Peptides against a protein of PDB entry 3S8F. Designs and how they scored, part 133

Target 1, 157 residues: chain A of PDB entry 3S8F
Amino acid sequence: VLTLFVAVPSLMTAFTVAASLEFAGRLRGGRGLFGWIRALPWDNPAFVAPVLGLLGFIPGGAGGIVNASFTLDYVVHNTAWVPGHFHLQVASLVTLTAMGSLYWLLPNLTGKPISDAQRRLGLAVVWLWFLGMMIMAVGLHWAGLLNVPRRAYIAQV
Target 2, 166 residues: chain B of PDB entry 3S8F
Amino acid sequence: DEHKAHKAILAYEKGWLAFSLAMLFVFIALIAYTLATHTAGVIPAGKLERVDPTTVRQEGPWADPAQAVVQTGPNQYTVYVLAFAFGYQPNPIEVPQGAEIVFKITSPDVIHGFHVEGTNINVEVLPGEVSTVRYTFKRPGEYRIICNQYCGLGHQNMFGTIVVKE

## One batch from the design tools (peptide; made by RFdiffusion4, then SolubleMPNN)

Design b2_p16_7_s4 (from b2_p16_7, 8 letters changed)
Fold by OpenDDE base, seed 4:
Structure b2_p16_7_s4 (fold): chain B 157 residues (1-157), chain C 166 residues (1-166), chain A 16 residues (1-16)
Amino acid sequence: as target 1 above (157 residues)
Amino acid sequence: as target 2 above (166 residues)
Amino acid sequence: LEPGLPVYLALKALLL
């Protein structure tokens, strides 16, 4: 299946981003196998938001491989599984990246730095958004596996 | 400075590349496992079959709902189903338990869905194309057909029934 | 295999 070869460049992109994050963390003083993660700027919503988007994109990407499979897509297509995938890709990755971009862009455009209160609020917003999206996405994927149809207000299950 | 950074990044990229390849195999394994456990009982035909949606109600195997269920063998049937705005024909679809059923589904109007509750039958129905699904009902009873592709104002109420007889 | 079980097991293994 030629469509599955799309996974190759996608994974290549993923590891490149991950490598960049690791390098950045190590430059910030992180050491060991996982110490570099802690060294990343988790106090900045402009950083946290897109990273959380990337984290949500991992299971979404795995689901993308499933959805791109001829045989598996036959099973999951037009079930609640598909909206679950969309919410990870669009409502998580794209949306959180946009949120993160705004947290960086607005201070630069206005010339006014964000206050500490605004920073904390921003962190709360992106973390809560991520958490909510993960819960929703897991629920939708699970419902899809239970054969709950997409675009239907009722289901057997 | 930049050169040193590039060398360091390369080392990390190699590690993450190895991880990504490992994950690729994990995903393939998961796909294979999911396929083996969730796709039993449904066999897609994978054949491109075309029909004229403008005449499908007037002539051919979909034209008469009373002749929609055709016995093709001792325990084999072909069922010609129309998905239309907003329902299915025939309705109900009556088939015997334990028989191999080949559904031939098409639409005279717009794109619809054909999702059979209690089964893994789930296909889109396109005007001008024939969707083919093979399934054997092991349990008698009623199975609801749900349209899971938006097809208009009556989409949410578009249901059908398959009755499996002992 | 029970529908949803693979997801449940995966979540349990990774997060729970």
Scores: peptide ipSAE 0.021, ipTM 0.793, DockQ to the pose 0.037
Fold by OpenDDE base, seed 3:
Structure b2_p16_7_s4 (fold): chain B 157 residues (1-157), chain C 166 residues (1-166), chain A 16 residues (1-16)
Amino acid sequence: as target 1 above (157 residues)
Amino acid sequence: as target 2 above (166 residues)
Amino acid sequence: LEPGLPVYLALKALLL
């Protein structure tokens, strides 16, 4: 019961970020319930990468609650579920945020803007990374529920 | 303009905070649903039981693998299992079909895993601690034990077998 | 169909 209260500050933080995104989208001319999303700078890999990370973090965060649950942990502990959770939290959110930061940092450090070709390549990289991570993570979670063990090269399934 | 912008931000934050609260309840509901649908047959944790890992191989119920399987009732057995670098003893573990088996598992060296394929038996084994798992094998045959906790250079080859006899 | 089976099959097809 107390474990779920730990999630409250995290949710507050996450949805504050979401509020910032909505405000930014509306400032960019987005209107309506979903129009603000379309108005966000989806042509910038420095923006897209961390946002995709946030999207991966949502199921990962939910999984965190599961993993922290005493009862539910019996089902998932030391199965492929756990690596699935890690890849959503670390290899998606953290890694994509780092990638996005790189696309911002390098132009600022060098004083040279990225070319259009570099921008398109960056977008391809982060979208492909996200897609691959989502496929892998879903597979790992599913395999974990089927009792595929963690840290083993063989499995019944 | 700045004040107006801040007011707008606060309005959005209020909406998203309300949403966050709603999602908290959704997560609680999902946990409840998962418990109702996916936790049937989960083996509950037993009481904390301690053992001296430095003497467990020489003295006590884990010392002799030939005496590891103890009949405690007409259709009940206790099996004293050691997980060590890099294997299990006894190996194989022989138990009858349909009997209630209580596994008492400990380690003389490092942390290991005890994951039995085809079952819901999956526990970590800590030196100095006894893991207790209760299970009834309904199907005869061989069940592989997998170490799912890294325990050293031979971790990947650390397997055991439970043989369930008719 | 077991939930997640399509993803599992996709991963297997990729030799994962």
Scores: peptide ipSAE 0.024, ipTM 0.797, DockQ to the pose 0.025
Fold by OpenDDE base, seed 1:
Structure b2_p16_7_s4 (fold): chain B 157 residues (1-157), chain C 166 residues (1-166), chain A 16 residues (1-16)
Amino acid sequence: as target 1 above (157 residues)
Amino acid sequence: as target 2 above (166 residues)
Amino acid sequence: LEPGLPVYLALKALLL
């Protein structure tokens, strides 16, 4: 039980970011309980990428709590569950944030805006990346629960 | 108005903080439920037992693989297993069906894994420490031991076998 | 632990 309290600061940080998104969405004209989500700039890959990363981080964070639990870690430790967790945390959140940052940084460094074609391509890339990562992550977590070992090319299942 | 904006932001933050707290309790409840209903397979941690990895091959219960399986009582055995680069000893490990087996596993070199297919046995093996796992094999047959911790160039080929005899 | 149970429960909790 005490181990789970370690997650409090991370949850606070995560949801303060969510609060900022809600505020931004409402400033952009979003209304209602969920209408603010639609009002966010989903046409900008610099925005979409890190947000998708955050979405992937949610189940990853929940998994982190599991991994930190002494008793539950025995179930998942050194199984495919662990790399599933890593790919959500690093390959989704960190990588997508980095990708998104480039869509902001490069135009600013060069002084040239990205073309509409580049923007659309960027959106496609980050969405496809996210989708692929989610599929892989679900597969790895599922395999882990089936006791597929980490760092092995063979499994009983 | 800056004051109004600030107040609004705080309200949203408060709401999301409340949500975060609620989710924390959900996670706690989930863990509690899981532990309460699925206690089978959760092995309590034993006391930390230490060994000298530099001498474990020369002296002590791990030194002779022919003497690795020790009967400690009626239908009870202790098996002293070494995980090393790159294999296990004894190999195969032969134990009777239905017996309570206590595995005492250590390493003379680097960290290894000890993952037994078809079982809930899955522990890391650290040099200088003894991993203790208790298990009863209900079905006869061969159970593969897999190293699931990177231990060097031959890691991917590091396997062992437990043979459960009728 | 039943395979998939924690995931199922987590998803159920998240959807509530």
Scores: peptide ipSAE 0.020, ipTM 0.803, DockQ to the pose 0.044
Fold by OpenDDE base, seed 5:
Structure b2_p16_7_s4 (fold): chain B 157 residues (1-157), chain C 166 residues (1-166), chain A 16 residues (1-16)
Amino acid sequence: as target 1 above (157 residues)
Amino acid sequence: as target 2 above (166 residues)
Amino acid sequence: LEPGLPVYLALKALLL
């Protein structure tokens, strides 16, 4: 009940952020239904990181509703599914947001902009992190559906 | 200027709110799909039953491992299982193939897991509560019981065995 | 548990 209750404001927040991104993209010259996405500053790791985190949070949020379902939880509870959910929420959204925050915060605090090399490295790190998290998350969810137990070093599969 | 920008933002918000509503239905549909495809054979939760964890080892149906398997009908058994730090009792649990088995599982100490490989049996075991799971083993052999809830230093080594006899 | 219960509860919580 609590999870489902929290889902409403969370979704509102998520789509409000999306609206802000669309507005920003259109201000940057993006046109059409999807052109605004391309116009966003994808060359900035401080932007890319939290956005990728948000993308990972979408299936994670849906999974949260699944986990909170009495009937569906019987399928996934204490299986590898649950760690999969956590890695989307914490290791993806929270971690990527933290990483992105650092790319914004440190230059502003020190007054020293990041070098181009650091920027490129940052982009690589963020994208690779996201990719790795998605692979692992999908694997864990899949394993969970195959009844691989949580908190065990062995499994039937 | 600021007012115009504000109005523009609101317009996009309205669009995304409409989209959000549509997506809610999509998510619900996906949940429904998952339910329909992955919940076949789910063992429903049993009725709540309480037991005193401080005396469960000394008296009652869990006290004697030799009496843990009780035939309740021609092809029905009740098995009183203790999950404890760090193992299961009785161990092994011996049951006939094709019989309906009702597991009554509780703990004398801390929370444990009861996950039987090769089955959909997967429950948490709480001290003071009795977990009830009904299952029929169709195939003979050995089924490993795994603790999937952290219960202490020996958690990773906490295993049991169900032996299904022909 | 009822198979449709999660969907019902989700709808109720989110929309009602």
Scores: peptide ipSAE 0.009, ipTM 0.769, DockQ to the pose 0.032

Design b2_p16_8_s1 (from b2_p16_8, 7 letters changed)
Fold by OpenDDE base, seed 2:
Structure b2_p16_8_s1 (fold): chain B 157 residues (1-157), chain C 166 residues (1-166), chain A 16 residues (1-16)
Amino acid sequence: as target 1 above (157 residues)
Amino acid sequence: as target 2 above (166 residues)
Amino acid sequence: LDVLLAFLAKAFAEAE
């Protein structure tokens, strides 16, 4: 009950953030239904990382509602589904947000801008991290639905 | 200028709220699909039942593994299962094919898992509480029971077997 | 919502 209650304001917050991103993109010259996305600063790992985290949080958040549902929990509880959910929430959203924060924080603390090489490397790291996390998450959720157990080294599926 | 910005933001918020409503229906549909494909054959049964974990091995329906399988009606059985460190009792559990089986599972020691491979039976077993699961085995054969809740050093080797007879 | 989901789950499980 509590999780489902919290889900409502969380969804509202998420869509508000999305609205803010659209507004920002349009202020940067983006036009059309999707042109505002291209106008966002995708060359900055400090921006890309948390945005990718937010994207990973979408299926993760939906999964949270599933995990908190009485009847659906019978399907997914203590299966590979659960760690799949964790990796989306922690290793995607939290971790990528932390990574992005570092790309902002370190230059400000040191007073030195990051080099172009560091920026490009940062972009590569963030995108590859996100890709790997999505592959793993899909695999874990799929395995969970196939009744692969959590905390077991073998499975009969 | 601030007023214009506010109106613009509000317009985008309204659009995203509309999108959210649409996605709500998508999610409901996905939930329905999941339920239809992954909940077949498993129905939660019974209410919260309490037992004394310190005496469950000595008295009551869990005390004798030879009497663990009880016929309660035509093609209906209740199976009293103990999950303990580190195994299940009775082992094997023998039930007929096509019968409605009500599993009554409890633990005399610590929390365990009761996951029957090849089925949707997957519950945690708490000392002092009885987990109740209803299932009908449609196919004969052997179904392995595994523990999916950490219960100690022997957790990874904690297995049982359900034998479904024709 | 949970009650609704419970009802649907029960219905689907019994129908199979």
Scores: peptide ipSAE 0.000, ipTM 0.740, DockQ to the pose 0.018
Fold by OpenDDE base, seed 3:
Structure b2_p16_8_s1 (fold): chain B 157 residues (1-157), chain C 166 residues (1-166), chain A 16 residues (1-16)
Amino acid sequence: as target 1 above (157 residues)
Amino acid sequence: as target 2 above (166 residues)
Amino acid sequence: LDVLLAFLAKAFAEAE
């Protein structure tokens, strides 16, 4: 019962990040309910990568509640569901944030801005990574619900 | 200006906090949906039962695979299963169709998995602990047991079979 | 929440 209280700090972090994004978007000229999203710097891979990570983290966080629930964990434990979950958490949020950090860090360390070609390549990398991770994660979660086992090369399905 | 900005940020935070709470209820609804559509019922687990993994092969109900299947009632059986590196015993496990089977599973060595294809039987097997799973096979045939917990170099080849007889 | 989920699980199991 007390385990799910771990979600409280996570929710606090989530609304703070979201509020920061909305404020930033509105400062950049975005108006209305959704206009602030369009105003965010989607041409910068250092921004896009961690934001895509956040998007992947949302269903991953929901899965965390499932995995931490005794009753539902019985259904998903040691199935393909589990690797689907942590690929959203580690290989999406953490990895994409690291990628985004790299696109900020390298220019600052070298003192040289990235070229336009490098920027476009960076955008392609993070979007393709996100797309691949989402396809894999959906597949793994679906397979898990079909009782495909974890750590096995064969399955009935 | 800064005060105005802070006030705006607080307003946004309130909005997103409300959204977060709403999403919490959405997640609960999704959990309910998952339970309704992707569960074949909950298999009752027994109380925590301990066994000495160092002697389980020599003494007790797991020692003789020929005596592993015990009839406990007219249509009830208890099956004492060992998961070990790298296989299961008895193998095959032979049980009658339609009978209530209570699996008592333990390990003499390391942690293994006990995942029976075509069923909702999926438990980890810990040395020193007895896992209890109750199931009734409605269809005759062969059911493969898969180890879904890494247990060593032969993990990928660790399979068993349950044969359900008419 | 675990208690709630347990009740839900029981309800759904009985409904199936």
Scores: peptide ipSAE 0.000, ipTM 0.767, DockQ to the pose 0.020
Fold by OpenDDE base, seed 1:
Structure b2_p16_8_s1 (fold): chain B 157 residues (1-157), chain C 166 residues (1-166), chain A 16 residues (1-16)
Amino acid sequence: as target 1 above (157 residues)
Amino acid sequence: as target 2 above (166 residues)
Amino acid sequence: LDVLLAFLAKAFAEAE
């Protein structure tokens, strides 16, 4: 039980970010309980990438709580579950945030905006990346629950 | 108005914090439920047992693989297993079907894994520590031991076998 | 990684 309290600061941080997104969406004309989501700038890869990273971070964070639990960790430790977890955390959140940041950074460094073609391509890239990461993550977590070992090329299943 | 905007932001944050707290309790509840209903397969942590990794090969119960399997009672055995770069000893480990087996696993060199396919046995093996796992094999046959902790250049080839005899 | 780097390089070059 005490282990789960370690998650409190992270959850607070995560949901304050969500709160900021809601506020931004509402400022952009979004209405209702979920209408603010549609109002967010989904046409900007600099926005979409880190947000998709955050979305991947949600199940990853939940998994982190599981991994930190003494009894539950026995089930998942050193199975494919673990790499599934950190791929959500690193390869999704961190990587997508880094990717997205470039769409902000490059225009600022060059003093020129990105072209519309670059924007569209960027959107495609980050969405495809996210999709691929989700597929891989689900597969790894599933394999882990089937007791597929981590760091091994063979499995009983 | 800055004041109104600030107040609105705080309201949203409060809502999301409440949601965060709710999710925390959901996770706690899920853990509690799992522990209450799925206790089978969860092995309680025992007392930490220590050994000297520098001498474990020369003296003690791990020194002779031929004497690694010790009968401790009726249908009860203790198996002293070494995980090393890059293999296990004894190999194969021969145990009878239906017997309660206590594995005492340690390493003379680096950290290894001890993952037994077809079982819930999955522990890390640390030099200087003894990992204790209790298991009863219900089915005869061969069970592969897999090292699931990186231990060097030969890690991927580090396997062992448990042979369960009728 | 190479594909990603190539993409980034291209994007950067076009942005300049």
Scores: peptide ipSAE 0.007, ipTM 0.774, DockQ to the pose 0.016
Fold by OpenDDE base, seed 4:
Structure b2_p16_8_s1 (fold): chain B 157 residues (1-157), chain C 166 residues (1-166), chain A 16 residues (1-16)
Amino acid sequence: as target 1 above (157 residues)
Amino acid sequence: as target 2 above (166 residues)
Amino acid sequence: LDVLLAFLAKAFAEAE
């Protein structure tokens, strides 16, 4: 029971980040229920990468609740479900946040702005990474629900 | 300026909080649905039982694989299983169809996995602890046991078999 | 929350 209390501060953080994004979008001229999303700087890989990481973190966080539940974890533990969760949390959120940070940090450290070509390439990289990771994660979670074991090269299914 | 921003953010946080709570229930419902469609149910946590891994091969119910399957009642059996580097004992495990089987699983060396294909049996096996799993095999045949916890160089080839007799 | 999740899981899960 105590383990699931970790969900409280995590959700609070998620709400704060979401609220900050909405406020930022509205400051940039976005209006309506969803117009603020379009107003965010989607042309900047330093912004897009961590946001995509956050999007991947949502299903990962939901999975975290499952993995933290003693009853539900029995079903998914040491199945392909667990690697699916890891790839959302580490290989998506953490990695994409790191990528985004580099797109911001390197120009500032070197004093050289990124070229338009580099910017476009950066956008392509983070989007492709995100999409590939989502496909992989969905596959792993699905396989886990089908009782495919973790750390095994063969399975019944 | 900053104060105005904080007030605005607070208003948005209330909306996102409500949304998040709604989504939480949606996720719980979806999880319940997926479990209902893909699993046979939820198994409660078992009692903590300890054993000495240094003597488990020498004395006690795990010492003799020929005596590993013990009838405890009408149509009830206890099976004492060792997971070790790199296999299972006894192997094969022979049990009758329709009987209630209580698996008592432990390890004499390192942590292993005990994943029985075709069933919902999936537990970690820790040296010094006894994992207890209750299961009834409804279908006769062979069920493969897979180690799903890395245990060394031979981990990938660590398999066992449960034979369910009619 | 663990109790709630367990309850819901049991309620919707198939009987073995």
Scores: peptide ipSAE 0.006, ipTM 0.760, DockQ to the pose 0.021

